# Peptides against a protein of PDB entry 5EFW: the designs that were tried, part 36

Target 1, 141 residues: chain A of PDB entry 5EFW
Amino acid sequence: TTLERIEKNFVITDPRLPDNPIIFASDSFLQLTEYSREEILGRNARFLQGPETDRATVRKIRDAIDNQTEVTVQLINYTKSGKKFWNLFHLQPMRDQKGDVQYFIGVQLDGTEHVRDAAEREGVMLIKKTAENIDEAAKEL

## One batch from the design tools (peptide; made by RFdiffusion4, then SolubleMPNN)

Design b1_p13_8_s3 (from b1_p13_8, 7 letters changed)
Fold by OpenDDE base, seed 3:
Structure b1_p13_8_s3 (fold): chain B 141 residues (1-141), chain A 13 residues (1-13)
Amino acid sequence: as target 1 above (141 residues)
Amino acid sequence: SFEESYELALKNL
């Protein structure tokens, strides 16, 4: 689809299904994580976590989902082959006309390094803008 | 199959 070919790393999850599974993934996300689409659809995104993933940061993500709010964090994620990468991750709810959460949008800015200061601020602006663009595009499906 | 899995996912959008 047009949505999956957006040249950004993102997923859409469905919190109305058991365990908030991924229901959509961009081609770029698949390339980043080294998974096929069939390997990730229907799964919770936690498979990207590993030994060095900070549990407190993961809890921030969980809290945002539970509270239906947005969050931006950096955490260690792992590709299928076990390669570590720093994920500047932004998550936000996609809401319907009534304001009810329908989906979550997760955007990943990948890097081999933890980003800081000005680079982090720029990355945050980028992934937030990306999430808004995806929100608009997904609502047209 | 891949097609069945993908179609199922799309139905939730």
Scores: peptide ipSAE 0.093, ipTM 0.735, DockQ to the pose 0.196
Fold by OpenDDE base, seed 2:
Structure b1_p13_8_s3 (fold): chain B 141 residues (1-141), chain A 13 residues (1-13)
Amino acid sequence: as target 1 above (141 residues)
Amino acid sequence: SFEESYELALKNL
């Protein structure tokens, strides 16, 4: 599908299901996180969190979901093997024609290091653009 | 079930 052709790190979640589980994960996301698709589908993305993940940042994500808004943050995540990486993360709702939230789109920057200043701004623009592309691709199917 | 919802969602994505 057009969605599957997007070569970026992203997931789609379904807030209408219990615990807002991942219902789609890109190949790149699986490679980044070291999980198989079978291990991820049906799970809440919180399994990527670990000891050094900032709880205040996680709360920002939770608040955005609860309020059905977008958010952009940078947080420590962990691969299946326990490797830490910095995740520049953008989350936004995917809405239907009536404006009701159908899904959430989560996009992760390709890099695994913390980014600052101009690099962060560029990364934010990239992941936001990616999210829009995913939104369009999903609606076209 | 989640599986049914997932398959249905994939058809719309």
Scores: peptide ipSAE 0.057, ipTM 0.701, DockQ to the pose 0.116
Fold by OpenDDE base, seed 4:
Structure b1_p13_8_s3 (fold): chain B 141 residues (1-141), chain A 13 residues (1-13)
Amino acid sequence: as target 1 above (141 residues)
Amino acid sequence: SFEESYELALKNL
């Protein structure tokens, strides 16, 4: 689909379903994580976590979901083959016309290196902008 | 499509 082919790393999840599963994933996300679409649809994105993933950071993500807020963090994630990478990750709710949360958009920076300072700020701006673009595109489907 | 992805997700739940 057009949405799936957006050349950014992102997923859409459904918090109205048990365990907030992934319901949509971009081709780039699949390439980044080394999973097929069939392997990840219907799953919670926590399968990307591993031994070195900071639990406090994961809790921030969970809290954002529970509180229906956005969050931006960097955390260690793992590909299907077990390769670890730094994920600059932005999550935000997708709201309907009434303002109710219907989905979450998760965006991952194209790079896999840990970024700091100006580079981090730039990356954050990029993934936030990407999330907004995805929000608009998804609502038009 | 988004709908197709959603249905597949539901199937895999």
Scores: peptide ipSAE 0.074, ipTM 0.715, DockQ to the pose 0.815
Fold by OpenDDE base, seed 1:
Structure b1_p13_8_s3 (fold): chain B 141 residues (1-141), chain A 13 residues (1-13)
Amino acid sequence: as target 1 above (141 residues)
Amino acid sequence: SFEESYELALKNL
């Protein structure tokens, strides 16, 4: 689909289904994580976590989902082959016309290093803008 | 099922 071909790393999840599974993944996300679409759809995104993933950061993500709020964090994630990467991650709810949460949008900016200062600010602006673009695109369809 | 939910979601995305 057109949504799948957006040249950014993102997923859409459905919090109304058990365990908030991924229901959509961009081609770029598949390339980043080294998984096929069939391997990802229907799964909770926690499969990206591993030994060095900070549990307190993961809790922030969980809290945002539970509270239906947005959050931006950096955490260690792992590809299918076990390669570590720093994930500058932004999550926000996608709401319907009544303001009720339908989905979550997750956007990932990958890097070999933890981003700081100006680079972090730039990355945050990019992934937030990307999330808004996805939200708009999804609502237009 | 998830498949049904996925197909339904695609109509709204």
Scores: peptide ipSAE 0.042, ipTM 0.688, DockQ to the pose 0.112

Design b1_p13_8_s4 (from b1_p13_8, 7 letters changed)
Fold by OpenDDE base, seed 1:
Structure b1_p13_8_s4 (fold): chain B 141 residues (1-141), chain A 13 residues (1-13)
Amino acid sequence: as target 1 above (141 residues)
Amino acid sequence: SFEESRKLALENL
């Protein structure tokens, strides 16, 4: 499908299911995080968090989900092997024809360092555009 | 596929 052809790091979650679990993950996301599809489907994405993940940033993500709004943040995430990476993360709701939230789209841009200034702006534009592409692809399902 | 993925997610809850 068009969704499967998007070669970016992303997940789709379902807030209507218990604990807003991941229901779809791109191949690139699995490569980034070092998890298999079986290991992450049905789970909340919080398993990517660890000791150095900023709790205030995590709260911003939770607030966006609760309020059904979009958010863009940078936070420390961890691979299955325990490797840290900076995640420029964008979250936005996917809405149906009535405007009701069906899913959330999460897009990840990984890096070895916190991105700033022009690099951050470029990354934000990229992950937001990716989220829109995912939204359009999902509407065809 | 998306449907297969969602099905697997439901099974893993």
Scores: peptide ipSAE 0.734, ipTM 0.971, DockQ to the pose 0.913
Fold by OpenDDE base, seed 2:
Structure b1_p13_8_s4 (fold): chain B 141 residues (1-141), chain A 13 residues (1-13)
Amino acid sequence: as target 1 above (141 residues)
Amino acid sequence: SFEESRKLALENL
C-alpha cells in the first residue's frame, strides 16, 4: 500500500528539517483544512491553531515531539476559512532500522466534533491503526 | 508521490 492510497486525514513531518515541517499531506487532510498542498508543504502544522486551541494540549504535542514519543489528544483546530473543528489527533514517530526518528506521522480523525467515552476509544483505535498503516507504507518507499 | 512532496516541501522552506 502506498501513502497516496491511504484515504485518511494525515501528514508526515520531518523533524530533521527546520521547524519540523509537513513534508507530505493526504488529499483528505487538504480537504479538511481547506489548504492547498503548496500552502502547507514545508510549514509547521501550527497554522491549524487558533484562539480557542488549548495551549496545554499543544504543549503535550510539543513534548511528545521533543521526547520522540507518541501522543493522542483532542484539540480545536481551524480551517483556512477560520472554521473551528475538533481534531482527535494522534502523533507517533517513524523510526529507521537503527531506531532513530526519521519522521513523525500525524493522523486526524474524521469529523468536527469532540468525541467522548466509547466513541473516543473507537476513534483512537482507528487513528492509531491508520498511523501504523502509514508507517508501513512509508517504509516501502 | 512522497518524493515529489518532499521536494516541494524543501523548496518551500
Scores: peptide ipSAE 0.727, ipTM 0.970, DockQ to the pose 0.858
Fold by OpenDDE base, seed 4:
Structure b1_p13_8_s4 (fold): chain B 141 residues (1-141), chain A 13 residues (1-13)
Amino acid sequence: as target 1 above (141 residues)
Amino acid sequence: SFEESRKLALENL
């Protein structure tokens, strides 16, 4: 499908299911995080968080979910092997024709380093554009 | 597919 051909790091979650679990993960996301699809489908994405993940940033993500809004943050995530990486993360709701939230789209920058200034702005533009592409592809389902 | 993925997610809840 068009969705499956998007070669970026992303997940789709379903807030209508218990704990807003991941219902789709891109191949790149699996490679980035070192998990298999079986290991993460049905789970909340918080398993990527760890000791150095900033709690305030996590709260921003939670608030965005609760308020059904988009958010863009950078936070420390951990691979399955425990490797830390900086995740420039964008989350946005995917709405149906009625405007109701069906899913959330989460996009992670391809890079794993903390970015600032112009590089951050560029990364943000990229992941937001990716999210829009995913939204369009998902609407075809 | 997306639907297969969603189904698997449901099974893994």
Scores: peptide ipSAE 0.730, ipTM 0.970, DockQ to the pose 0.909
Fold by OpenDDE base, seed 5:
Structure b1_p13_8_s4 (fold): chain B 141 residues (1-141), chain A 13 residues (1-13)
Amino acid sequence: as target 1 above (141 residues)
Amino acid sequence: SFEESRKLALENL
């Protein structure tokens, strides 16, 4: 319930299911990406990628998932209608008491513009803090 | 809820 109250752009994915699908998406994420919940639940988040999405950056995300580590990157994503936006993205594993990965948390910065320097650092701090809040909220589940 | 969301995700696999 507290999870649903977090008014940020985020998803939770389940690496124990086929292709690490989205199992939860915030309302804000749906608004940002222009997808319905039905359209994205059960799918891998790669549908946000498109022609101008940097493949090396995507690989960094993939490596983080494979290595069960966190990563923060900025990449071009696309809405359902095909609009491009810059996504300052943070991903981190959600672990159980034994330290085993249960889920991944993916957080997208508010806004659609490329950020640099101080604005980027501030954004990174924000999305990382958001991820921790999500992790904390998910412990109640 | 999270549980309902997860169930829907499972149905959509």
Scores: peptide ipSAE 0.724, ipTM 0.970, DockQ to the pose 0.912

## One batch from the design tools (peptide; made by RFdiffusion4, then SolubleMPNN)

Design b1_p14_1_s1 (from b1_p14_1 with P1F A4P F11S)
Fold by OpenDDE base, seed 4:
Structure b1_p14_1_s1 (fold): chain B 141 residues (1-141), chain A 14 residues (1-14)
Amino acid sequence: as target 1 above (141 residues)
Amino acid sequence: FRPPAPLAPVSRPP
């Protein structure tokens, strides 16, 4: 599908199901996180969090989901093997024609380094654009 | 858009 051809790190989640589970994960996301698709589908994305993940940042993500808004943050995530990486993460709702939230799109920057200033701004623009591309591609299905 | 039906949610606490 057009969605499957997007070579970026992303997931789609379903907030209408208990605990907003992942219902789609890109191949790149699987590679980044070191999980299989079977290990990820049906899980809440919080499994990427660990000891050094900032709780205040996680709360921002939760608040965005609860409020059905977008958010962009950087947080420490962990691979299946326990390797830490900085995740420049963008989350936004996917809405239907009525404006109701159907899904959330979560995009992770391709790089795993902590970015600041101009590099952060560039990364944010990239992941936001990617989220829009995913939204469009998903609507075509 | 009809993504695959997910399994029951399994989550690891942060």
Scores: peptide ipSAE 0.030, ipTM 0.667, DockQ to the pose 0.182
Fold by OpenDDE base, seed 5:
Structure b1_p14_1_s1 (fold): chain B 141 residues (1-141), chain A 14 residues (1-14)
Amino acid sequence: as target 1 above (141 residues)
Amino acid sequence: FRPPAPLAPVSRPP
């Protein structure tokens, strides 16, 4: 599909299902996180959190989902092997023609350190653009 | 229904 051809780190989740589970994950996301597709499909993305993950940042993401809004944050996540990484993360709702939320799109920047200033702004622009591309590709399905 | 938690890109923290 056009969606499968997007070579970026992303997931699609279904808020209409219990606990807003992952229903799609890109190959790059699987490589990044060291999980198989079978290990993550049907699960909430919280399994990437660990001891150093900032709880206030997690609450911002929860609030965005509850309010059906977009959010952009940086947080520490963990791979399957326990390796820490910084996640510049963008989340936005995918809406139908009536304006109702169908899915959430979550995009992760390619593996980089905690980014600041110009690098952060560039990363934010990239992940937002990627989310729009995913939204368009998913509407074709 | 429990609310979801988010994802991250890779670099090693110092």
Scores: peptide ipSAE 0.035, ipTM 0.639, DockQ to the pose 0.043; fails the geometry check
Fold by OpenDDE base, seed 3:
Structure b1_p14_1_s1 (fold): chain B 141 residues (1-141), chain A 14 residues (1-14)
Amino acid sequence: as target 1 above (141 residues)
Amino acid sequence: FRPPAPLAPVSRPP
């Protein structure tokens, strides 16, 4: 599919299913997180959180989901092997022609470090652009 | 019903 050809770190979740599970994950996302597709499909993405994940930042993500809005944050996430990484994360709703939320798109920038200033701005522009490309491609779902 | 928030993953540390 066009969606499968997007070579970026992303997931698509279904808020219409219990616990807003991941319904699609890019190959890059699987590589990044060290999970198989079978291990993550049907699960809420919260399994990436760990001890150093800032709970206030997690609440911002939760609020964006609840309010059906976009959000961009940086947070600590963990791979399957327990490795920490900084996630510059963008989340936005995918809406149907009626304006109802069908899915959420989550895009992750590759990062071992917390990015700031110009690097953060550049990363934010990149992940937002990626999310728009995913939104267009995911209309085929 | 509040859909649970997804948390996003990041790249493999060196």
Scores: peptide ipSAE 0.035, ipTM 0.644, DockQ to the pose 0.050; fails the geometry check
Fold by OpenDDE base, seed 1:
Structure b1_p14_1_s1 (fold): chain B 141 residues (1-141), chain A 14 residues (1-14)
Amino acid sequence: as target 1 above (141 residues)
Amino acid sequence: FRPPAPLAPVSRPP
């Protein structure tokens, strides 16, 4: 599908199911996180969090889901092997023709360091554009 | 859009 051809780190989640589980994960996301697809599907994305993940940043993500809004943050995430990475993360709702939320799109840009200033702005533009491309591709299916 | 059917929802504590 057009969605499957998007070569970026992303997931789609279903907030209508218990605990907003991942229902789609890109191949790049699996490579980044070191999990298999079978290990990911049906789980809440919180498995990426660990000891150094900032709890206030996680609360911002939760608030955006609860309020059905978009958010962009940077947080520490962990691979299956326990390797830390900085995740520049963008989340936005996918809405139907009536404006009701059907899914959430989560896009991840990984890095070894926290990005700031021009590098952060560039990353934010990239992940937001990616989220829009995913939204469009998903609507065509 | 027809997403793949998720497995039974599971979660890990934060």
Scores: peptide ipSAE 0.030, ipTM 0.668, DockQ to the pose 0.200

Design b1_p14_1_s2 (from b1_p14_1 with P1F F11S)
Fold by OpenDDE base, seed 1:
Structure b1_p14_1_s2 (fold): chain B 141 residues (1-141), chain A 14 residues (1-14)
Amino acid sequence: as target 1 above (141 residues)
Amino acid sequence: FRPAAPLAPVSRPP
């Protein structure tokens, strides 16, 4: 499966460029966030953050990038129109054949509510599986 | 335009 055929909310970022900009975004991600592709390519994904976004959770994301590890969190994000949504977010590094980090994969599951218990576990399994599918599809390019 | 692969972006401020 190619990247363009994955019908999930995701981005790919390039940590080797200044400020780890978005270099790919799915159509579903654009629909979720209400941004055009032209508005987001080359930008850091922090534009999704706003007043109620928990800063400690954002620090966990930053630490995962700096340490080249995966992380799964829930945080408040904002659409272009200013609508709040709960983002169950998974981030993981995409590594080359030598094991060096080339990109990060970010997968988003949107919701009107903070998910807990069984619903959270189900969402986490879904977004992690999606990230693996993206990783596989990107390696074929 | 729907890219089939990651693009080479120009880094922009948030």
Scores: peptide ipSAE 0.028, ipTM 0.640, DockQ to the pose 0.085
Fold by OpenDDE base, seed 4:
Structure b1_p14_1_s2 (fold): chain B 141 residues (1-141), chain A 14 residues (1-14)
Amino acid sequence: as target 1 above (141 residues)
Amino acid sequence: FRPAAPLAPVSRPP
């Protein structure tokens, strides 16, 4: 599918299901996080969090979901093996033709380094553009 | 189209 051809780190979640589980994960996301697709599908993305994940940042994500808004944050996540990485993360709702939230799109920047200033701005632009591409691709299905 | 249900967070503390 067009969606499957997007070579970026992303997931699609279903907020209409209990605990807003991941219903789609890109191959790159699986590689980044070191999980299989079977381990990911049907789970809430919180499994990426760990001891050094900032709780205030997590709350920002939660608030965005509850408010059905987009958010862009940078937080520490963990791979299956326990490796820390900085996740420049963008989340936005995917809406149906009626304007109702159908899914959430979560995009993670390529790479694992903490980014700041101009590099962060560039990364944010990239992941936002990626999210829009995913939104368009998913609506074509 | 299924109507939107109450949302649960993608990211929540463990």
Scores: peptide ipSAE 0.026, ipTM 0.643, DockQ to the pose 0.430
Fold by OpenDDE base, seed 3:
Structure b1_p14_1_s2 (fold): chain B 141 residues (1-141), chain A 14 residues (1-14)
Amino acid sequence: as target 1 above (141 residues)
Amino acid sequence: FRPAAPLAPVSRPP
């Protein structure tokens, strides 16, 4: 599919299912997080969180989902092996022709450090553009 | 073992 050809770190989740599970994960996301597809499909994406994940930032993500809005944050996430990474994370709803939320798109830009200033702005532009590309491609789901 | 997803726990839609 066109979606499968997007070489970025992303997931698609289904808020219409219990606990908004991951229904699609890119190969790059699997590589980043060190999980197999079988380990993550059907699960809520919260398994990336760990001890140093800021709970206030997590609440911002939750609020965006509950309010069906987009959000961009940076938070500590963990790989399967327990490695920490800074995740510049963008989440946005994918809406159907009626305007109802069909899916959420989550895009991850990983880093070894918290990104600031110009680098943050560049990263935000990149992940937002990626999310739009995913939105277009995922209409075939 | 720390499973990955940046998403917060989301409740089922009303």
Scores: peptide ipSAE 0.034, ipTM 0.667, DockQ to the pose 0.082; fails the geometry check
Fold by OpenDDE base, seed 5:
Structure b1_p14_1_s2 (fold): chain B 141 residues (1-141), chain A 14 residues (1-14)
Amino acid sequence: as target 1 above (141 residues)
Amino acid sequence: FRPAAPLAPVSRPP
């Protein structure tokens, strides 16, 4: 499966570069966030945060990156135009054959509302499965 | 393999 064929909201970041910048963005992600690819490549994804973004949730993401672990959270993000949306977000490390972290995969549920209960569980399963598909596709490159 | 930029608040706070 080619990475570009995955029609989901996702990014790939490079933790080996300063500030863990975005190195790949799906077209759907660009559409969701209202940014061009040029505007986001080479930047840390923090530009999606704003006044109502929960700082404790952001810390969970940071801790997962620092610890090279996966995390799943919901947080408020902002589009380029300043529109708020709820982001059900899953992050996981992509490791090489030696087990070293090469990249992080970040997957966002499509939608603008906070999801709960069964819908949240379904969304979590979907974004986790998507992350695995991205991991597999990326390993083929 | 080096991919180029997609979605999510993989936001490391400054």
Scores: peptide ipSAE 0.034, ipTM 0.679, DockQ to the pose 0.148; fails the geometry check

Design b1_p14_1_s3 (from b1_p14_1 with P1F A4S F11A)
Fold by OpenDDE base, seed 5:
Structure b1_p14_1_s3 (fold): chain B 141 residues (1-141), chain A 14 residues (1-14)
Amino acid sequence: as target 1 above (141 residues)
Amino acid sequence: FRPSAPLAPVARPP
């Protein structure tokens, strides 16, 4: 599909299902996180959180989902092997023609360091643009 | 089987 051709770290979730599970994960996301597709599909994305994941940042993500809004944050996540990485994360709702939320799009930019200033701005622009591309491709779902 | 850690928590629906 056009969606499968997007070579970025992303997931699509279904808020209409219990616990807003991942219904699609990109190959790059699987590689980044070190999980198989079978280990991820049907689960809430919270499994990437760990001891150093800031709980206030997690609450911002939760609030955005509850309010059906977009959010951009940076947080510590963990791979399956327990490797820490900084995740510059963007989440936005995908809406139908009536304006109802059908899915959430989550885009991840991984890094070894907390990005700031120009690097953060560049990363934010990239992940937001990626989310828009996913939104367009996901209209085929 | 440790549940895998998300890059960003997808919040559960309310």
Scores: peptide ipSAE 0.034, ipTM 0.669, DockQ to the pose 0.079; fails the geometry check
Fold by OpenDDE base, seed 4:
Structure b1_p14_1_s3 (fold): chain B 141 residues (1-141), chain A 14 residues (1-14)
Amino acid sequence: as target 1 above (141 residues)
Amino acid sequence: FRPSAPLAPVARPP
């Protein structure tokens, strides 16, 4: 599918199901996080969080989901093996023709360092553009 | 767009 051809780290979640589980994960996301598809599907994406993940940042993500809004944050995430990475994360709702939220799109840009200034802005533009591409590709299915 | 609905949420693996 066009969606499957997007070579970026992303997931699609279903907020209408209990605990907003992942219903789609890109191959790149699986590679980044070191999980199999079977290990990911049906789980809330919070499994990426760990000891150094800022709880206030996590609350921003939760608030965005609850309020059905987009959010862009940078937070520490962990691979299956426990490797830390900085995740420049963008989340946005996917809406139907009526404007109702059907899904959330989560895009992850991984890095070894906390990006700032121009590098952060560039990363934000990239992950937002990716989210829009995913939204369009998903609506075509 | 109708991705396959996941099974019930699973616990974090150890």
Scores: peptide ipSAE 0.028, ipTM 0.645, DockQ to the pose 0.125
Fold by OpenDDE base, seed 3:
Structure b1_p14_1_s3 (fold): chain B 141 residues (1-141), chain A 14 residues (1-14)
Amino acid sequence: as target 1 above (141 residues)
Amino acid sequence: FRPSAPLAPVARPP
């Protein structure tokens, strides 16, 4: 599919299922996080969180899901092996033709450091554009 | 487990 050809770190989640589980993960996301597809499908993406993950930032993500809005944050995430990375994370709802939330799109830009200023703005533009491309590609299914 | 389609609902692991 067009969706499967998007070479970016992303997941699609289903808020209509209990605990908003991952229903699709890109190959790049699997490589980034060091998980197999079988290990993550049907799970909430919170398994990426760990000791240094800022809880206030996680609350912003939760609030965006609950309010069915988009959010962009940076937070510490962990790979399966326990390796930390800074995740410039963008989440947005995918809506149907009626305007109802069907899915959430989560896009991850990984880094070794927290990005600021111009680098942050560039990263935000990239992950937002990626999310729009995913939204368009997913509507073709 | 792999869904039949990328956006098909996935069952939660036990």
Scores: peptide ipSAE 0.031, ipTM 0.646, DockQ to the pose 0.078
Fold by OpenDDE base, seed 1:
Structure b1_p14_1_s3 (fold): chain B 141 residues (1-141), chain A 14 residues (1-14)
Amino acid sequence: as target 1 above (141 residues)
Amino acid sequence: FRPSAPLAPVARPP
């Protein structure tokens, strides 16, 4: 599918199911996080969080889901092996033809460092554009 | 054989 050909780190979640589980994950996301597809499908993405993940940033993500809005944040996430990475994360709702939320798209840009200034702006533009491409590709299914 | 990740509702694992 066109969706499967998007070579970026992303997931699709279903907020209509209990605890908003992951229903799709890109191959790149699996490589980044070191999880198998079987380990993550049907789970909430919170398994990426750990001791140094900022709780206020996590609350911003929760609030965006509850309010059905987009959000862009940076937070510490952890791979399966316990390696920390900075995640420049963008989340947005995917809406149907009536404007109702069907899914959420989550896009991840990984880094060894917290990005700032021009690098952050560039990363934000990239992950937002990626989310739009995913939204378009998913509507064709 | 990489199973394509279905864009379908997935039940939460126990």
Scores: peptide ipSAE 0.033, ipTM 0.658, DockQ to the pose 0.067

